# Peptides against a protein of PDB entry 2FGR: the designs that were tried, part 154

Target 1, 331 residues: chain A of PDB entry 2FGR
Amino acid sequence: SSVTLFGIVDTNVAYVNKDAAGDSRYGLGTSGASTSRLGLRGTEDLGGGLKAGFWLEGEIFGDDGNASGFNFKRRSTVSLSGNFGEVRLGRDLVPTSQKLTSYDLFSATGIGPFMGFRNWAAGQGADDNGIRANNLISYYTPNFGGFNAGFGYAFDEKQTIGTADSVGRYIGGYVAYDNGPLSASLGLAQQKTAVGGLATDRDEITLGASYNFGVAKLSGLLQQTKFKRDIGGDIKTNSYMLGASAPVGGVGEVKLQYALYDQKAIDSKAHQITLGYVHNLSKRTALYGNLAFLKNKDASTLGLQAKGVYAGGVQAGESQTGVQVGIRHAF

## One batch from the design tools (peptide; made by RFdiffusion4, then SolubleMPNN)

Design b2_p18_6_s4 (from b2_p18_6, 11 letters changed)
Fold by OpenDDE base, seed 5:
Structure b2_p18_6_s4 (fold): chain B 331 residues (1-331), chain A 18 residues (1-18)
Amino acid sequence: as target 1 above (331 residues)
Amino acid sequence: LEELLRLLAEELAEAAAE
């Protein structure tokens, strides 16, 4: 058996030029290039190609020393794996997010990531962003000829909000083709939640693809998220992302990513463009900088996620500029 | 699951038509 302690401390100086009041915010933020984390993981060889595993991982907030506490809400799984693939029990990334966020060149972190995995409808469920679930059982296939898949089910355990009685139920999965420079995936998911105390289904469909040309990588996402409400109509968002990354000078990486969020319920679009640079000082330590522009149109109020500084919205139709400069250290 | 897949396929078709 083995046990590994691991983590990342990523802390930055961040600036956004507008908050909800139209004022600038700046300070020390967290998780600009990678989510800061502390974790333990290990495996046990059970013989015959069967392995047991565990994974416990929580977020670190370096700017305040985890003032609100520490937990293992990033992942808390036990697993069995072998030639059949892997079965996981416990809180984790849901299979759809685990696979489809891999096409985000900003790794779902900082001010530059694809923000499609979001609670678009003021859903009252704890994980209405579609990223993780409690009470999750997941299965991941092996890769066979490039083809692979993942499936998950999360128990609602009769969680209720208002009149909704199945809050937290998740069912979803993906199919993928991963072969050499090519990756392509289709993900489908439904979560049960509540909006305004009424039962709501969060349906999600996501297509992702990437190709590594060696000198550069191209990546894209197409997503529809729909909160199906019995009253008030559906809240639908179509999200699009296209990104490119390239190595620079053998020690750096530049990233450029564009995203469009077409928020149908408010007939409003938001445009996000982010330029990022990572400079590797070592295998474990990097400096990074991100520059992001978010243009809201009409009734859109989206804000860049400068975690630890400001992650709220802006006034309708306002644009926001964000900067992060930081240090990432992995151990 | 089959019903979910059907519903989501319908959503995909709708999204492609927009």
Scores: peptide ipSAE 0.005, ipTM 0.387, DockQ to the pose 0.012
Fold by OpenDDE base, seed 1:
Structure b2_p18_6_s4 (fold): chain B 331 residues (1-331), chain A 18 residues (1-18)
Amino acid sequence: as target 1 above (331 residues)
Amino acid sequence: LEELLRLLAEELAEAAAE
């Protein structure tokens, strides 16, 4: 058997020009280019092409030294893998988010990422952003001529919130085609949750695609999230993303990404534009900068996610600009 | 550094408003 200790420490100086009061916020933030993490993983060859694995991973907050504690909430899985693919037991990324966030050029972190994987409806479930689940069983197929898939089910374990039962139940999966420069996938998920103490289904459909032209990569996402409430109107958001990245001078990468969040329940849109640059000092250490602009229209109150500095909303219809400059170190 | 970050944020805001 092998055990590997691994991690990323990513810390930045961040600025946003507006908070909920219209004031600027600045300070030391975390996870601007990659989510800071500490993990343990290992494998055991069981013979006959079968392997056992474990993965324990938690988030690191370099700004305060994990003052709120450390846990393995990012991933805590045991697995079996072989020619049949991989089965995982434990908290993890749900299959839909694991695959579809791969098209986000900002790695689902910092002020630039696609923000479609969100709790749009004040859902009371802990994972109503559709990213991870407790009590999860996942299966991932091998790649067959480019075709691959992943499926997951999370047990609710009779969790209740208000009058809602089955809270935390997840069912979902994706189908994908990954061949050479092309990647494309379709994901579907449903999660049981509560809004206002009432049973609500969080339905999600996501289409993603990317193509690597060598000189540049293009990536796109189309997503619909719908919180279906028994009482009151459905809360629907259509999210769109288009991004491009290109290598610069052999040691750098520039990224540009646009996203649109059409929040149907409030008839309001938000536009996000982010420019990012990563400069590799080594294979493990990089400097980076992100510049993001978020324009809210009408009743939209979205804020950029400057983790460790300010991740709250802004006043309705207000725009927010954000900057992150930081160091990422992998070990 | 704070001033630099502010300036960069303002420039981005102006560029996005065009």
Scores: peptide ipSAE 0.036, ipTM 0.547, DockQ to the pose 0.012
Fold by OpenDDE base, seed 4:
Structure b2_p18_6_s4 (fold): chain B 331 residues (1-331), chain A 18 residues (1-18)
Amino acid sequence: as target 1 above (331 residues)
Amino acid sequence: LEELLRLLAEELAEAAAE
C-alpha cells in the first residue's frame, strides 16, 4: 500500500475596483492560479489488476489559516480500479465538471476561470453550481483508442427544502475523445434542487474541445444551464468560452481567455476577458499574475471571484476589473 | 447552436423522466 501527502498553497494579493457598493476591495486572497489544497491519497494492489484507492482532499485558505475549519469537501472517495476503469464512492467532482472544467485554461479558480458552472438561479442546494456532489457514485471508463466516458449518480437521501424533495440528486455523465493534441467532450447532467422552496431541476449541457498545437493551445466551451422551475418559468444561461495559452520561453506561460454569459431570464449578457501569466521558478513553485475584465450589460450583476478578498456581485450593468498577483507552491 | 443545445437538453430531460 502507498500513502501520499500532497498539496498546493496558492496565495495572492488581489484587487477589484468595484464591489456591490461600487467601492474597491483589496487584500490577501487565495487560489488564484490553482485551488489551494491539502490531501492524502493512496492505493493498494489487490492482485489480478484490481486496486483499491482512497482520496481525501480539502481546501486550504492561507490568508486566515483555515479559520472556518478544514474538511475534505473537495474529495473524499474510496475507489476500486482495474481494467474495467474506476468506480468511486464519496464526495467528488461530478463527472461532468471533472471533465469539462479541464478545458478551462485558468483551472476553474481565481478571477479568470470559466464561470458557467454556477448557481444561476439562486438555487438553495449546496452544490447548485454543478461542480461537486455528496453521496456520489462515479464510474470512469478506461481510454479506448481515445474514447472515454464518465458517469455519476448522487443520492438525495430524501433531502428536502421547502416543498422540494430529492434535493441534491445528481445524474450525469460525459463522453470524450482524447487523443494526442485533441480533446473533445460532451457532458450532460441533471440535478434536483429548490428555488424559492419549490422543486427545480438544474439541467446542464456542455461541449468542450481543445487542441494543442505545441506552440499554443486553443480551448473552448459551450454550455447551457437551465433551472427548470414549475412556477415562474425557466432560468436559462448560455455560456461560451474561448481561450488560448502559449509557453513563453522555457519557464513561462501566457493565457488569454474570453467568456460570454448570456443570461436569458434577465435578457442580459456579461463579457469576461482575462490575461494570465505564470512564471515557473521551479517545478513546484510559480509566480503568477491575472488581469480580468468583467463587463456586465443591462441587469447583469456578475462579479469576478477574487477568493479571500471579494467574490460578490456588482451593481447591475457595472464593469469590474480584477488583479491577482501571487505565489503557488506545490508539495 | 442554441437550437442544438435546446434539443440536447430536451433529450436529457426525457431520459431523466424515464
Scores: peptide ipSAE 0.006, ipTM 0.399, DockQ to the pose 0.011
Fold by OpenDDE base, seed 3:
Structure b2_p18_6_s4 (fold): chain B 331 residues (1-331), chain A 18 residues (1-18)
Amino acid sequence: as target 1 above (331 residues)
Amino acid sequence: LEELLRLLAEELAEAAAE
């Protein structure tokens, strides 16, 4: 058996020009290029192509030294893997987010990521952003000539909020084709949650694709999220993303990504554009800079996620500019 | 795609004008 200690410390100086009061915020933030983390993982060869595995991973907050504590809420799984693929038991990324966030050129981190995986409806469930789940069983197929899939189910364990009695239940999966420069995936998921103490279904459909031309990579996402409420109507958001990345000078990478969030329930759109640069000082250490613009229209109040500095919303119809400059170190 | 490119161009133009 093997045990590996691993992690990332990513800390930045961040600025946003507007908070909820219209004031600027700046300071030391975390996780601008990659989520800071500490983890333990290992595998045991059981023979015959069967392996056991474990993975324990928690987030690090370098700006305050984890003042709120440390946990393994990023991933806490035990697994069996082999020619049949992999079965995982425990809290993890749900299969849909695990696959479909791979098309986000900003790795679902910092001020530049695709923000479609979000709690759009003030859902009261802990994971109503559709990213992770407790009590999760997941299965991932091998890659068969490019074709692969993942499926997951999370138990609600009779969790209740208000009159909702199945909060935290997840069912979802994806199908994908990954071959050479091409990747394409379709994901479907449903989560049970509550909004205003009433049972609500969070339905999600996501299509992703990317192509690596060698000199540049293109990536795209199409997503619909729908919080289906018995009273008050559905809260629907259509999210779109298109991005490009290219290597620069053998040691750098430039990224440009645009996203549109069409928030149907409030008839309001938000536009996000992000320019990012990563400069590799080594295989483990990088400098990075992100510049993001978020334009809210009408009743939209979205804010850039400058974790550790400001991750709240802005006033309706206000635009926000964000900057992050930081160091990422992996170990 | 064309609409997306248009929106991107508009956003870039606005950002450059600020």
Scores: peptide ipSAE 0.007, ipTM 0.465, DockQ to the pose 0.011

Design b2_p18_7_s1 (from b2_p18_7, 13 letters changed)
Fold by OpenDDE base, seed 3:
Structure b2_p18_7_s1 (fold): chain B 331 residues (1-331), chain A 18 residues (1-18)
Amino acid sequence: as target 1 above (331 residues)
Amino acid sequence: SALAARLAALLARLRVAA
């Protein structure tokens, strides 16, 4: 049996030129290159190729010292693994987000990430961004000649919001091909939620692919998210991402990523462009900088996620520029 | 499985909505 204490402390100075009032915000932020975390994990060899595992992980907020407390809401799983793959019980990334966010060159954090995994409809469920779920059972296959898959189901436990039942139910999975420089995946998910106290299905389809050319990596995502409301029609968003990364001087990495969010319910688009640089001071410590530009059109009010400084929206049709400069340390 | 049927139904609904 082994138990490992691990974590990341990622803290930055962040700036955004516009908040919801049109004013600039700046200060000390968190999780600009990687989500800051503290975790415990371990495995036990049960013999015959069977292993038990546990994973407990919570978010760290280095700017305020976790003023709101600490919990294991990032992951709290027990697992069995072997030649059959892995079964997990407990709160975790849902299989779709776990796989499809791997194509995001900004690691689904900071001001640069693909923001498609979002609550697009003011869903009232706790995890209506499609990233994690409570009461989750997950299964992940081994890699079979490149082929792999993951499946998950989260119990609603008869949770209700307004007239909506089954809130928090998740069903989803992905199929993937991962072989050498190539990765490609298809993910499908449905969550039960509520919008305005009324039953709503959050349907999601995501395609992802990446190719590592050695000198550079290309990555892409195509996603549709659809909140199917009983009243008021569907809230559909088509999200697109294309990114490139390249190593620099053996110790650095440069990243460029573009995303488009076509918000059909408001007939409005948002464009995101992010330039990032990571400089490795060691295997465990890095400096980083991110520069992001978000252009909202028409009724779009999206904001960059400068966590710890400002993560709210902007006025309709306004553009936002964000900067993060920080230190990431892994332990 | 009920999971496979629900995933298939979701696929069908997403294809029609795309």
Scores: peptide ipSAE 0.000, ipTM 0.329, DockQ to the pose 0.014
Fold by OpenDDE base, seed 1:
Structure b2_p18_7_s1 (fold): chain B 331 residues (1-331), chain A 18 residues (1-18)
Amino acid sequence: as target 1 above (331 residues)
Amino acid sequence: SALAARLAALLARLRVAA
């Protein structure tokens, strides 16, 4: 058997020009280029091509030293793997988010990421952003000539909120084609949740694709999230993303990403544009800078996610500018 | 091999994303 200790410490100075009161916020933030983490993982060869595995991973908050404690909420899995693929038991990224967030050039963190994987409806479930699930069983196929898939089911364990039953149940999966410079994927998921104490289905469909031209990479996402309420109208958001990245001077990477969030329930759009640069000082240490602009229209109140500084909304129809400059270190 | 590549890709994605 092998056990590996691993982690990332990513800490930045961050600024946003507006909070919910219209005031600026600035300070020391976390996870601007990669989510800060501490983890343990290992594998055991059981013979015959079968392997056991474990993975325990929690988030690190370098600004406050994990003042709220440490846990393994990022991932806590045991697995079996072989020629049949991989089965995982435990809290993890749901298969849909694990695959489809890979098209986000800002790595689903900081002020620049695709924000489509969100709780758009004040859902009362713990994971109504569609990113992770408790009580999860996942299966991942091998790659067959580029084709691959992942499936997951999370047990609700009879969790109730208000009159809503089956809260926290997840069913979902993706199909993908990954071959050479091309990646394309389709993901479908449903979660049972509650909104205002009433049963609600969170339905999600996501299409992702990327192509690596060598000199640059292009990536895109199309997503619909729909909170289907038993009482009241549906809360639907269509999210779109297009991004490009390119290597710079062999030691750097520049990234540009645009996203549109069409929030149908409030007939309001938000536009996000982010420019990022990563400078590798070594294989394990990088400097980075992110510049993001978020324009809310009409009733939209979205805010940039400057974790550790300000991750709240802004006033309706207001624009927000954010900056992060930081250090990422991997071990 | 394929699982190692997925683990490596997941690790690379986790190294970048998470």
Scores: peptide ipSAE 0.000, ipTM 0.309, DockQ to the pose 0.045; fails the geometry check
Fold by OpenDDE base, seed 5:
Structure b2_p18_7_s1 (fold): chain B 331 residues (1-331), chain A 18 residues (1-18)
Amino acid sequence: as target 1 above (331 residues)
Amino acid sequence: SALAARLAALLARLRVAA
């Protein structure tokens, strides 16, 4: 058996020009280019092409030294893998988020990412952003002729919130085609949650695609998230993303990404545009800078996720500008 | 399996909502 210790420490200086009061925020933030993490993983060959695996991973907050503690909430899985693919047991990325976030050129991290995987409805479930689940069983197929798929089910374990039962139950999966420069995927998920103590279904459909032209990569996402409430009507958001990345001078990468969040329940849109640059000092160390602009219209109050500095909303209809400059180190 | 039927039903519901 092998055990590997691994991690990333990503710390930045971040600025946002507006918070919920209209004031600027600045300081040291975390996870601007990659989520800071500490992990342990390993594999055991069981013979006959069967392998066991484990993965334990938690988030690191370099600005405060994990003042709120450390846990393995990023991933805590045991796995069996072989020619049949991989089965995972434990908390992990749900199959839909694992696949469909791969089209986000900002890797679901910092002020630039696609924010579609969100709790749009003040859902009371712990994972109402649709990213991870507790009590998860997942299966991932091998890649066969470019085709691959993943499926997951998370047990609710009779968790209740208010009058809502089955909270935390997830069912979902994706189908994908990954061949050479092309990737395309369709993901579907339903999660049981509560809003205002009432049973709510979080339905999600996501289409993603990317193409690598060698000199540049294009990527796109189309998502609908719907919190189906028995009372008060559905909370629906349509999210769109288009991004491009290109290598620069053999040591750098530039990224540009646009996203639109059409928040139907409040008849309000938000527009996000982010320019990012990564400069590789080595294979494991990089400098980076992100510049993001978020324009809220009408009743929209979205904020950029400057983790460790400010990740809250802004006043309705206000625009926010964010900057992150940082160091990422992988070990 | 009940899981496959639920996934199929979810797929059907999401197609009608799009």
Scores: peptide ipSAE 0.006, ipTM 0.338, DockQ to the pose 0.014
Fold by OpenDDE base, seed 2:
Structure b2_p18_7_s1 (fold): chain B 331 residues (1-331), chain A 18 residues (1-18)
Amino acid sequence: as target 1 above (331 residues)
Amino acid sequence: SALAARLAALLARLRVAA
């Protein structure tokens, strides 16, 4: 068996012009271009095309040295793979997020990402953002002429919150076509959670597509999340993203992404625009800068996710500007 | 990296000691 140690340390100086009090925040942040991580992985060839695998990955917080501790909450899987695809057991990205976040040009990280994969309803479950699940079984098909799929089920293990008795149950999957410059995917998921101590279903549908024109890449997402509550009505958000990226001078990449979050339960929209640049100093080290603008309308209070500096909301109807400048190192 | 190999070797030694 081979074991590989791997990781990313991504640390930045970040600024946001408004917090919940209307004050600026600045400091050293983490994970502006890629989530900082430490991981162990390995594979064993079992013969006949069958392989066993393991993957253990935790988040690193370079600003405080993991003062809250280290865990493998990013991924903790054992797997079997072969001509049939891959089966994984353990905490991981749910299949829907694993596939559909790939269309986010900001890699679901920093102040620029698509924020649709969110807990829109003050859900009380640990993973009500629809990104990961505990107690997950997942299956990924091989790629058949471009077509591929992934499916997942997470056990609730009779987790209760208030009167909700199935919290953390996930069922979901995607179908995709990945061939050459084209990628397109449809994802569906349902997660059981609680809101206000009452059973709530988090339904998610996401469509993603990208095309690489060589000179530039276009990417898009369409998402609806719906927290179905027995009392108080549904909390629905429609999220839209369109982005473009282009290589610059063989060592750089520029990114521009727009997102719209139509928060139906509060009849309020938020607009996000992000400009990013990555400069590769080497195969492993990059400098980056992100500039993001978030405009909340009406009752919307969304904030940019400057992790390690400020990731809270703003006052209703307020706009926020964020900057991150940092170093990413992969090992 | 050489550091990754050293840490993997250290972890392998710790697993034998546990």
Scores: peptide ipSAE 0.000, ipTM 0.327, DockQ to the pose 0.064

